# Ledger of designs, part 12: peptides against a protein of PDB entry 3OAK

Target 1, 145 residues: chain A of PDB entry 3OAK
Amino acid sequence: DDLEQYLDEKILRLKDEMNIAAQLDIDTLNKRIETGDTSLIAMQKVKLLPKVVSVLSKANLADTILDNNLLQSVRIWLEPLPDGSLPSFEIQKSLFAALNDLPVKTEHLKESGLGRVVIFYTKSKRVEAQLARLAEKLIAEWTRP

## One batch from the design tools (peptide; made by RFdiffusion4, then SolubleMPNN)

Design b1_p27_3_s2
Fold by OpenDDE base, seed 5:
Structure b1_p27_3_s2 (fold): chain B 145 residues (1-145), chain A 27 residues (1-27)
Amino acid sequence: as target 1 above (145 residues)
Amino acid sequence: SAEQEERERLLKEGEEETEKLLELEEK
């Protein structure tokens, strides 16, 4: 129906915006390394984060979020960068909090690749303890019978 | 670098563990 279509389009637009933000930040960081211009700061994800959090927190959008695989973009934002660096603590904290409230199922993990990345957060020595615990909680919830 | 090595190793492990989980759910 009209509402469903509207919500789908809303989520798909956000998904695209998130993917673009992630790539732009990578490009910025690469350019910073290449040019030595330390004034270059990757800020696209940070700028978009409030909107992402707002959407992910809406209970009425949960089905739309999951059905349109927005979790793929969440996964992208959580992935360690090619140089091994991690996304900002704020991004990690916000996204893990949001994930905790979503009715994520194994099928969503499959299509998004989120499982792999969350497991990374349970194991990495560079992850803050509080976030590692959240990651562990999510894994436990997703693997429960 | 050490961070890159960790990234590669742990993402691989995570992938393997996730695949096992999904296989169990599909059986």
Scores: peptide ipSAE 0.636, ipTM 0.911, DockQ to the pose 0.094
Fold by OpenDDE base, seed 4:
Structure b1_p27_3_s2 (fold): chain B 145 residues (1-145), chain A 27 residues (1-27)
Amino acid sequence: as target 1 above (145 residues)
Amino acid sequence: SAEQEERERLLKEGEEETEKLLELEEK
């Protein structure tokens, strides 16, 4: 219906925005490395984070979120960067918290690639313990223990 | 770098483990 279409478009727009933000941050970091200009700070994801959290936290959007594979963008935001660095702790914390409240199913993991990345967080030595534990919890839930 | 090496290794492992887990669930 009209509402569903509206919500789909809303989520898809956010998805695009998230993907763009991720790429822009990568570009910024690459330029920082290339030029040595330490004043270059990747801020696009951080700027968009409140909007992302707002959307992800709304139970009434869960179906729309999952149906439109917004988790793909969440995965992208959680992925270690090309230089091996991790997204900011705040981004990690916010997204993992949001994931914990979403009714994520196996099919969503397949289309988003989220499983691989979350497992990364269970293993990486650079991940904060609290988030590693949350990642482990998510994996357990998604694998139907 | 060490971080890049970890990234590569653990993403690979994660992919492999994910596939295994998903296969188990589907059976």
Scores: peptide ipSAE 0.639, ipTM 0.912, DockQ to the pose 0.095; fails the geometry check
Fold by OpenDDE base, seed 1:
Structure b1_p27_3_s2 (fold): chain B 145 residues (1-145), chain A 27 residues (1-27)
Amino acid sequence: as target 1 above (145 residues)
Amino acid sequence: SAEQEERERLLKEGEEETEKLLELEEK
């Protein structure tokens, strides 16, 4: 119906915005490296984070979120960047908290690539212990029979 | 760099482990 379509479009727009933000931040970081200009700060994801968290926290959007593979964009935001650096701690914390409240199924992990990245967080020595534990919890829950 | 090497290694491992887990659930 009209509402369902509206919600789909809303989520898809957010998905695009998230992907753009991620790429812009990568571009900024690359330029920072190339030019040596340390005043260049990647802020696009941080600016968009409140909106992302707001959407992910809405129980009535859970199905729409999962059906439209918004988790792919969540995965992108959680991925270690090409230079090996991690997204900000706040982004990590917020997204993992949101993931914990979503009814994620194995099919969603498959289509989003989220499993690979969350496992990364269970293993990386640079990840905060609290988030590593949460990542382990998520993997365990998602792989339950 | 060490961080880039970790990225590549652990993402690869994560992919492999994810695939194995998904296969097990499908059986």
Scores: peptide ipSAE 0.635, ipTM 0.911, DockQ to the pose 0.094
Fold by OpenDDE base, seed 3:
Structure b1_p27_3_s2 (fold): chain B 145 residues (1-145), chain A 27 residues (1-27)
Amino acid sequence: as target 1 above (145 residues)
Amino acid sequence: SAEQEERERLLKEGEEETEKLLELEEK
């Protein structure tokens, strides 16, 4: 199916772009620590965020998103950075909102590792209360029979 | 740092809790 293949390739390209953006931001932060240059700012994820949100919001892409494990890249974007810092509030808010509208199943949690990270957001004292509540809501929904 | 320690601890806890939840759901 040509359309199916097109959509798969579209999502896989985005997945790759997201992974690259995440790594570039980590590289930037590591360089900032190593050099002490506080002018170095990690901006790659923020730059790509509108595209990510656009894709995640399209109901017709839900199956393709889940089948291609785009949630793994979403998980990567939500993970606390190696230095312990959190992704920007805007990234957190946008991704949790998007996750709330996706028909995520247990199998997708296994593939993506998303459960571990979302639970982190329910427990971390550094997470904004409104996002912690969203994280709790997601966990509750994903663990329902 | 405190943040790195929290990261390690809570990600570990999250992994363990997720594993338990998924195992229970599959049974």
Scores: peptide ipSAE 0.640, ipTM 0.913, DockQ to the pose 0.094; fails the geometry check

Design b1_p27_6_s1
Fold by OpenDDE base, seed 2:
Formats: sequence, structure tokens, C-alpha cells
Structure b1_p27_6_s1 (fold): chain B 145 residues (1-145), chain A 27 residues (1-27)
Amino acid sequence: as target 1 above (145 residues)
Amino acid sequence: SLKEEAKKILEESEKEWKKWLEEVEKE
């Protein structure tokens, strides 16, 4: 199917873009740590966030998103950074909101590693209360019998 | 440090996730 192929390619391209953005931010922060140059700021994910949110919010893309393991890239974006800090509040809020509306199944959690990271957000004291609660909600839903 | 804290919590989270997966996969 032409449309299915188009959508797959679209999601896979976004996945690559997300991974690149994450790596560039990691590289920036690592360089900041190494050089002490405080002017180095990781901004690649922030720049790409609107596009990510746009895609994740489209119900007609849900199957394509899940089938192509885009959640792996979502997981990567949510992971702690090299200095131990968390991604920006806006990134956290946007991604968790998107996750709340996706029909995520156990298989998707397993193949993406997202389950572990969401649990992290229920445990970290550096996470805003509202997002911690949402993380708890997601875990509760995903662990339902 | 923040880095050490994050690492610790991630490790704990991994353990919890693995336990959950084992239970779900047995159902």
C-alpha cells in the first residue's frame, strides 16, 4: 500500500531526526563538561519538539508510530543527560501527554525500553509533581491485568 | 551528584520493570 509505505517512511525519518537531535545534545553537554564552556547549550531536541508533538498527536499515525518503534526515540529523549540532568520540562510534559493518548501495549514498552524510563519518572525527586503523577498513571494503566 | 543519583534510580527502575515484565509474560 502506497499510503502505508509513505507513512512508514515518514515515521522512520522522524525517528532518525530524533535520534540525531538527542545525540547532538549529548555531544554538546559532554563537550561542555570536558571544556567547561558554559556557553554550550543543548537545543537540538527543543528545536525538533514541535514536529515530534505534531506527529505524536495524530491518531491516524498511531499504528505507524508504534509499529516502527518510534517510542524508542521517545525513550531516548526522556533519559537523563550526561550530567545527570533531565530534559526540559516542556519536553517531558509534551511527550508524557502524547504517551497518554497512544494505545501503548506491553510489546511496545518492551521493544522501546520506555517502561523503565517511565518508572524512573515516578521515582526521581527532580521530576515535577504533575508529571510524576502522570507517569504513575501510565504505569498503572500499562500494568493492568 | 545528579549523575550518580540518576544512575541509581535508573538501576532501580530497571529492576522493577524486569519484574513486571516477567509477571505480564506469564499471564
Scores: peptide ipSAE 0.639, ipTM 0.925, DockQ to the pose 0.904
Fold by OpenDDE base, seed 3:
Structure b1_p27_6_s1 (fold): chain B 145 residues (1-145), chain A 27 residues (1-27)
Amino acid sequence: as target 1 above (145 residues)
Amino acid sequence: SLKEEAKKILEESEKEWKKWLEEVEKE
């Protein structure tokens, strides 16, 4: 119906925006690495984060989020950056909080590639302990029969 | 290096994920 179509379009637009933000940040960081210009700061994801959180936190959007594979963009945002660093703590915290409230199924993990990345967060020493524990919780929940 | 470490952990994570998927898909 009209509402479903509207919601799909909204999520797809956000997905696109997230992907663009991620790429812009990657470009910025690659340039920073290449030039050594420490004034170059990747801020696109951080700027878009409030909008992402707003959408991910809405229970009525859960099905739309999952059906449109928005988790792929979430995965992209959580992946290690070109220099091997991780996205900002705020991004990590916000996204993991959102994931904790979503009815994520195995199919969503597969199509998004999110499973691998969440496991990464259980293993990386660069991850804050609280988020590592949350990542472990998510993996445990997702592995339940 | 940070990059090398991240890559290594990501590769390990991928292996674990694949094993996890195999187990889940069998259930």
Scores: peptide ipSAE 0.646, ipTM 0.926, DockQ to the pose 0.838; fails the geometry check
Fold by OpenDDE base, seed 4:
Structure b1_p27_6_s1 (fold): chain B 145 residues (1-145), chain A 27 residues (1-27)
Amino acid sequence: as target 1 above (145 residues)
Amino acid sequence: SLKEEAKKILEESEKEWKKWLEEVEKE
């Protein structure tokens, strides 16, 4: 119906915005590494984060989020950066909190590639303990079925 | 380096994920 279509379009637009933000930050960091210009700061994801959190936190959007594979963009945002560092703690915390409240199924993990990245967060030495524990919790929940 | 470490962990994570998927799909 009209509402469903509207919500789908809303999520797909956000998905595009997230992907663009991620790529712009990657480009910025790559350029920083290549040129040594320390004035180059990757801020696109941080700027968009409030909007992402707002959408991900809405229970009534859960089905739309999952059906449109927004988790692929979430995965992209969680991936290591060009220099091997991780996205900001705030991004990590916000996204993992959102994931914890979503009814994520195996099919969503497969189509998004999120499973691999969450496992990464259980292994990386650069991840805060609280988030590593949450990552482990998520993996445990997702492996139950 | 951080980059090398991240790459290594990602590779390990991918292997583990693949094994996980195999187990889940067998059930």
Scores: peptide ipSAE 0.640, ipTM 0.925, DockQ to the pose 0.818; fails the geometry check
Fold by OpenDDE base, seed 5:
Structure b1_p27_6_s1 (fold): chain B 145 residues (1-145), chain A 27 residues (1-27)
Amino acid sequence: as target 1 above (145 residues)
Amino acid sequence: SLKEEAKKILEESEKEWKKWLEEVEKE
């Protein structure tokens, strides 16, 4: 219906925006590494985060989020950066909180690649304990029949 | 280095994920 179409378009636009933000931040960080210009700061994801959180927190968007593989963009945002660093704590915290409330299924994990990345967060010693525990919780839930 | 560490952990995570997927798909 019209609402469903509207929601699909909304999510797909956000997905595109998220992907662009991630790439721009990667480009910024790579340039920073190459030039040594410490004034170059990756801010695109941070700027978009409030909008992402707003969308992910809406129960009525859950199906649309999952059906359009927005989790792929979530995965991209959670991946280690070119220098091996992790996304900001705020990004991690917000996204994991959102994931905890979504009815994520195996098929969504597979098509998004999110499973591997969440496992990463259970293993990395650079991840805050509270988030590592949440990652473990998610993996445990997702691996249950 | 941070990059090397991240790469290593990602590789390990990939192996675990693949194993998990294989088990789930067999059920």
Scores: peptide ipSAE 0.642, ipTM 0.925, DockQ to the pose 0.894

Design b1_p27_7_s2
Fold by OpenDDE base, seed 2:
Structure b1_p27_7_s2 (fold): chain B 145 residues (1-145), chain A 27 residues (1-27)
Amino acid sequence: as target 1 above (145 residues)
Amino acid sequence: DEFVEELKELLTLSEEELLELLREERE
């Protein structure tokens, strides 16, 4: 119906915006590496984060979020950066909090690739303890018999 | 579930192995 179509389009637009933001940040960081210009700072994801958090926190959008594979963009945002660093702590914290409240199922993990990235966060020595624990909690929930 | 078993297998990998896996997947 009209409402469902509107919500789908809303999520798909956000998905596109997230992907663009991630790529722009990657481009910035790659250029920083190539040129040595330390004044180049990747900020596109940070700028978009409030909107992402707002959408992910809305219970009425959960089905739309999952059905349109927005988690693929979440996975992209959580991936290690070209310089080997991780996204900002705030991005990590916000996204993991959102994931904790979503009814994520195996099928969503498969189509998004999110599972592999979250497992990385359970192992990384660079991740804050509180987020590592949350990552472990999520993996435990997703791998229940 | 085969996918769940796959995730469990990934838990046996080190940080470095997982990082490499993620890099290869992106390429």
Scores: peptide ipSAE 0.649, ipTM 0.943, DockQ to the pose 0.861
Fold by OpenDDE base, seed 1:
Structure b1_p27_7_s2 (fold): chain B 145 residues (1-145), chain A 27 residues (1-27)
Amino acid sequence: as target 1 above (145 residues)
Amino acid sequence: DEFVEELKELLTLSEEELLELLREERE
């Protein structure tokens, strides 16, 4: 119906925006590494984060989010950056909070690749303890018999 | 579930091994 189509389009647009933001930040950081210009700051994801959080927090969008594989973009946002660093703490915190509230199933993890990234967060010593524990909680839920 | 078993296997990897795996997916 019209509403379903509208919501699908909304999520797909956000997915594209998130992917673009991630790539722009990667480009910025790669250039920063190449040139040594420390004035280059990757801010595209940070700028878009409020919109992402707003969408991910809407219960009525959960099915649309999962059906359209928005989690693929969430995975991209959580991946380590070119310099080996992680995305900002706020990005991590916001996304993991959102993941915790979504009814994520194994099929969603498979099509998004999110499982591998979250497992990384259970292992990384660069992750805040609270988020590492949340990552562990999520993995436990996703791997339960 | 084969995929669940895959995730469980990944839990046995180190941070470095997982990082390498993620890099391979991006490249």
Scores: peptide ipSAE 0.649, ipTM 0.943, DockQ to the pose 0.895
Fold by OpenDDE base, seed 3:
Structure b1_p27_7_s2 (fold): chain B 145 residues (1-145), chain A 27 residues (1-27)
Amino acid sequence: as target 1 above (145 residues)
Amino acid sequence: DEFVEELKELLTLSEEELLELLREERE
C-alpha cells in the first residue's frame, strides 16, 4: 500500500529527526560544561517541537505512530539529561498532552520504555504539579486491570 | 500481565532510584 508506506516513512523520518535533536542538545550541553562557553544553548528539541506536536495530534496517524515505535523517541525527549535536569516545561507539557490523547497500549509501553520515564515524572519533586498529576493519570490507565 | 506488574513495582521506587535506573539504561 503506497499510502501506508508513505506514512511509515514520514513517521520514521520524524523519529530519526527527534533522536538527532536529542543527541545534539546533549552534545551542546556537554560542550558547554567542558568549555565553559555559556553562549552554547541546547535548542534543537525546542525547534522541532511544533512539528512533533503536529504529528502526534493527528488521529489518522495514531496507528502509524504506535506501529513505528515513535514513543521511543518521545521517551528519549522526556528523559532526564545526563546532568539530571529535565527537558523544558513546554516540551513536557506538549508531550504529555499528546500522550493523553493517543490510544497507548501496554505493548507500546514495553517496546518504547516510555512507562519507566513517565513513572519518574510521578515521583519527581521538580515536575510541575499539573504534569505530575497527568503522569499519574496515564500510569493509572496503563496499569488498570 | 507481567509487564503491568513490573510497572507497579517501579512505582515503589524513589525519584533517585528511578533516575539511576534511567541513567543506567542510556549508558
Scores: peptide ipSAE 0.652, ipTM 0.944, DockQ to the pose 0.876
Fold by OpenDDE base, seed 4:
Structure b1_p27_7_s2 (fold): chain B 145 residues (1-145), chain A 27 residues (1-27)
Amino acid sequence: as target 1 above (145 residues)
Amino acid sequence: DEFVEELKELLTLSEEELLELLREERE
């Protein structure tokens, strides 16, 4: 199907862009640590965030998003950074909001590793209360009998 | 479901233990 192929390609391109953005930010932060140059700021994910949110919010893309394992890239974006810090509040807020509206199934959690990361957010004292509660809600839904 | 059981087991871990687990998976 032409439409399905178009949507698959769209999501796969975004997945690639997200992975690149994450790696560039990691490289920036590692260099910042290595050189001590505090002017180095990781902003690639922040720059791409509006596009990510736009795609994740489209109900008609849900199946394509899940089938192409875009959640693997979402996991990467949510993971702690090399210096142990978390991604920006806006990234966290946007991604958790998007996850809350997606029909995520066990198989998607397995192939993406997202479940473990979200559990981390339920435990972290550095996470805003509103997001910790949302993380807890998601885990509760995913672990239902 | 084995995976669900795994997630439930992870809920017993501390923030530090989970952080270590995530780091090990990436390496």
Scores: peptide ipSAE 0.653, ipTM 0.943, DockQ to the pose 0.885; fails the geometry check

## One batch from the design tools (peptide; made by RFdiffusion4, then SolubleMPNN)

Design b1_p28_1_s3
Fold by OpenDDE base, seed 2:
Structure b1_p28_1_s3 (fold): chain B 145 residues (1-145), chain A 28 residues (1-28)
Amino acid sequence: as target 1 above (145 residues)
Amino acid sequence: SELEKLKKEAEELLEEAEKEWEKWLASQ
């Protein structure tokens, strides 16, 4: 189907863009650590975030999102950074909110590794209380019989 | 260093999270 193919390609392109953004931010932070240049700021994920949120919020893309394992890229965006810090508050908030509206199944959690990372957010003392609660909510929903 | 501490903390928590996740998966 032409539409199906188009949507797959759309999601796969976004997935690639997300992965690139994540890597560029990692590279920036690693260079910052290496050189001590505090002017180096990781901004690629932040720049792409609106597009990511827009796509994740579209109900008609849910199946395509899940089938193409876009959640793996979401997981990558949520992982701790080279300096041990976490992604920005806005990234966390936006992604957790978006995840709440997706019909995520166990298989998607397995193939993306998202379950592990979200559990991490329920445990980390570096996570804002409100976001920790959102993480807990997600886990509760995903583990519900 | 502080950096190393932060990284280690994150790694340890990820490991703990993984264990909990695996336990849940096993119960399915």
Scores: peptide ipSAE 0.530, ipTM 0.911, DockQ to the pose 0.830
Fold by OpenDDE base, seed 5:
Structure b1_p28_1_s3 (fold): chain B 145 residues (1-145), chain A 28 residues (1-28)
Amino acid sequence: as target 1 above (145 residues)
Amino acid sequence: SELEKLKKEAEELLEEAEKEWEKWLASQ
């Protein structure tokens, strides 16, 4: 129906915006590494984060989010950065909180690659303990028989 | 360097995570 199509387009636009933001931040950080210019700050994901959180928190968008593989973009946002660092604590916290409320299935984990990345967060010593525990909780829930 | 150290650590953990994830998938 019209609403479903509207929501699909909305999510797909956000997905594209998220991917662009991630790439722009990667480009910024790579340039920072190459030039040593510490004034270069990757801010595109942070700027878009409120919009992402707003969308991910809406129950009526859950099916659209999952069906359009928005979780792939979530995975991309959670991956380690070119300088070996992790995305900001706020990004991690916000995304994990949102994931905790989504009815994520195995198929979504497969098509997005999110499972691997969240497992990474259970292992990394650079992850805040609270978020590591949340990652563990998510993995336990997602891998239940 | 610190950069190389962090990158290597992240890559190794991602590889471990991938193996663990694949093992789970195979057990289904």
Scores: peptide ipSAE 0.526, ipTM 0.910, DockQ to the pose 0.823
Fold by OpenDDE base, seed 1:
Order: sequence, then structure tokens, then C-alpha cells
Structure b1_p28_1_s3 (fold): chain B 145 residues (1-145), chain A 28 residues (1-28)
Amino acid sequence: as target 1 above (145 residues)
Amino acid sequence: SELEKLKKEAEELLEEAEKEWEKWLASQ
């Protein structure tokens, strides 16, 4: 119906915005590496984060989020950056919290690549202890019988 | 360089994570 179509379009637009924000931050950091200009700061994902969290937290959008593979963009936001660093603590914390409340299934993890990335967060020494524990909880939830 | 080491570490951990994920999927 009209509402379903509206929600699909809303999620797909956000997905696009997230992908653009991620690419802009990658471009910024690549330029920083190339030029040595330490004044270049990647902030596009952080600026968009409140909108992402708002959408991910809405129960009525869960099916739309999962059906449109928004988790692929979430995965992209969680991937290591060109300088080998990880996205900000706030991004990690907010996304892990949001993921915990979504009815994520194996098929969603496969099509998004999110499973692999969250496992990464259980292994990286650069992840804060509290977030590593959250990642472990997610993996346990997703892999339970 | 430090940058190369950080990048390599991330790549290796992602590879390990992928292998673990694939093993789990194969067991389904």
C-alpha cells in the first residue's frame, strides 16, 4: 500500500545517504594520509548518526529495514577506515545497541556481511571492552539454536 | 610503517572473522 511504499523509499534514501557519508569520510582520510594535513577530520557519518539511530530504533520500520538490506550500510559504517582505525566509539555503541533490538536473521547477516564484521569486533584489541562484550552478545544471539 | 601495520592488522582480523563466520554458516 501507500504507507509500505513510503517506508521502503524512506529506508532506501537513508541507505543511500549512509553510503555517501561513508565514502566521503573515506575520501577525507585518504586525502589526510596523502597530504599529511591533520586538520582533515572525517565527520560525515557522525553528522548523520542521529538520523540513523532514530530510524533503527523505530519498531514499525524493522521489517522495512531488514527487507531493504539497510544492514549492508550499517556494516559499511562499522568497517575499518583507510588509516586502519575504527569508526568512532559513539558510532560503534549506537549501532550495536540498535542491532540488539532488531529481529536479525541469518539471511540478513549473509546478504549484508554484518556477521563477519561483528565477529571482527570481538577480536580487535582496538575495541573498547564494553563494546567487545556487546559484539559477543550479538554473535551469541545470532548463532544460538 | 605504522599505517601499513594498522591496515594489515585490520585485514588479517577481517580474514579470520570471515573464516569463523563461514564455518558457522557451513554447520547450519
Scores: peptide ipSAE 0.522, ipTM 0.908, DockQ to the pose 0.811
Fold by OpenDDE base, seed 4:
Structure b1_p28_1_s3 (fold): chain B 145 residues (1-145), chain A 28 residues (1-28)
Amino acid sequence: as target 1 above (145 residues)
Amino acid sequence: SELEKLKKEAEELLEEAEKEWEKWLASQ
């Protein structure tokens, strides 16, 4: 199916872009820590966020998103940064909102590692209360018997 | 340092999260 193939390729390209953005931000922050150059600012994920949100919010892409393990890249974007901080509030908020509307199943959580990271957000004192509550909601839904 | 403390805290919480996640998976 041409459309299915097109959508798969679209998601896989986004997945690659997300992974690259995450790594570039990590590299930037590591260099900032090592050199003390405070002019170094990690902005790659923020720049790509609108595109990520646009894709994640499309109901017709849900199956393609889940089948291609885009949630792995979502997990990577949510992981703590080299300086021990978390991704921006907007990244967290946008991704959690998108996750709330996706029909995520246990198999997707296993292959992406997303479950572990979202549990982290239920524990971290550096997470905004509203997002911690949403993380708890997601975990409750995902761990429901 | 404060940086090291924050990093260590994050790592510890990730480890705790991993244990809880694995515990849940094992119970399925």
Scores: peptide ipSAE 0.528, ipTM 0.910, DockQ to the pose 0.890

Design b1_p28_1_s4
Fold by OpenDDE base, seed 1:
Structure b1_p28_1_s4 (fold): chain B 145 residues (1-145), chain A 28 residues (1-28)
Amino acid sequence: as target 1 above (145 residues)
Amino acid sequence: SELEELKKEAEKLLEEAEEEWEEWLEKE
């Protein structure tokens, strides 16, 4: 119906924006590596983060979010960057918090690749302890029979 | 270099995470 279509389009637009932001940040960091210009800072994801958090926090959008595989874009945002660094603490914290409130199922983890990345966060020594614990909590919840 | 080490560490952990995730999926 009209409402469903409207919500789908809204989420798909955000998904596109997130993917663009991620690619722009990757391009920035690759250029930083190539040129050695340390003044180049990847900020596109951080700029878009408030909008992402706003959408992910809305309970009435949960089904639309999951059905349109927005979690794939969330996964992309959480992946290590070209220089081996992780996304900002705020991005990690915000996304993990949002994921904790979503009714994520195994099928969503498979189609998004999110499971692997969250497991990564349980293993990395570069992750803040509090966020590593959140990652562990999510994995425990998702892997429960 | 430090940069290379960071990247290698991340890649290694991603591979380990993938293996662990795949093992879990096989049990489902």
Scores: peptide ipSAE 0.472, ipTM 0.887, DockQ to the pose 0.903
Fold by OpenDDE base, seed 2:
Structure b1_p28_1_s4 (fold): chain B 145 residues (1-145), chain A 28 residues (1-28)
Amino acid sequence: as target 1 above (145 residues)
Amino acid sequence: SELEELKKEAEKLLEEAEEEWEEWLEKE
């Protein structure tokens, strides 16, 4: 199936782009810590966010997204940064909103590690209240029989 | 340092989150 193959490749490319963006931001922040150069700003994820949101919002891509474990990259984007800080509020908000509309199953949570990270967001005092509540909602839905 | 403390806190919470997640999985 040409269409399915095309969609798989599209999602896998995005997955790769997301992973690269995350690593570049990590590298930037680590360099900032090591050198003390406060002019170094991690911007790669923020720049790519609109594309990520666009893809995640497509209902017809849900199966492709889940089957190709794009949620692993979503998890990576949500993980704490090298300095222990969290990704930008906008990234958190956008990704949690997108996750809320995806038919995520236990198997997807396991293979992506997303379950652990979202639970983290229910526990962190540095998370905005509205997002903490959303994280709790997701966990409740995912753990519901 | 503050930086180290923040990082350590995040790591601790991730470990706790992992534990909670694993406990849930065991119940499935």
Scores: peptide ipSAE 0.476, ipTM 0.888, DockQ to the pose 0.862
Fold by OpenDDE base, seed 5:
Structure b1_p28_1_s4 (fold): chain B 145 residues (1-145), chain A 28 residues (1-28)
Amino acid sequence: as target 1 above (145 residues)
Amino acid sequence: SELEELKKEAEKLLEEAEEEWEEWLEKE
């Protein structure tokens, strides 16, 4: 219906914005590595984070979020960066918190690649302990019988 | 270099994570 179409378009627009932000940050960091210019700072995801959190926290958007594979963009935001570092603590914390409130199913984890990345966060010693524990909680909930 | 080592470590862990994820999928 009209409402469903409106919500789909809203989520797809956000998905596009998230992908653009991620790519711009990757480009910035790659250029920083190539040139040695330490003044180059990747800030696009951080700027967009409040909007992402706002959308992910709305219960009425849960189905639209999952059906349009917005979790793929969430996965992209959580992946290691070109310099081997992880996204900011705030990004990790916000996204994991949002994921904890979504009715994520196995099919969503498969189509987004999010399952693999969250497992990564349970394994990396560069992840803050509190977030590693949250990642473990999510994996346990998603893989429980 | 340090940068290369950090990247290599991240990639290794992602590969291990993928293997664990695939194992879970096979058991499901």
Scores: peptide ipSAE 0.476, ipTM 0.888, DockQ to the pose 0.862
Fold by OpenDDE base, seed 4:
Structure b1_p28_1_s4 (fold): chain B 145 residues (1-145), chain A 28 residues (1-28)
Amino acid sequence: as target 1 above (145 residues)
Amino acid sequence: SELEELKKEAEKLLEEAEEEWEEWLEKE
């Protein structure tokens, strides 16, 4: 129906925007590494974060989010950066908080690759303790019998 | 370099995470 189509298109557009933002930040950081120009700052994801959080927090969008594999873009945003660093604390905190409120199932984790990345956050010593604990909670919930 | 070491560490942990994730999937 019209509403379903509208919501699908909304989420698919957001996926595209998120993927573009991630790639632009990767390109910026790679160029920074290559040139040594420390004035190059990756900020596209941070700019888009409020919109992402707004969408992920809406209960009426949960099915559309999961059905359209928006979690793939969430996974991309959480992956380590070219210099081995992690996305900003704010991005991590916001995304993990949003994930905690979504009815994520195993199938969504498989098709998005999110499970692997969240496990990474339980293992990395660069992750803040509060977020590592949340990552552990998510994995426990997602792998429950 | 320090940068390369940080990157290698991240890659290693991602590989370990993938193995652990696959193990969890097998238990489901």
Scores: peptide ipSAE 0.482, ipTM 0.891, DockQ to the pose 0.885

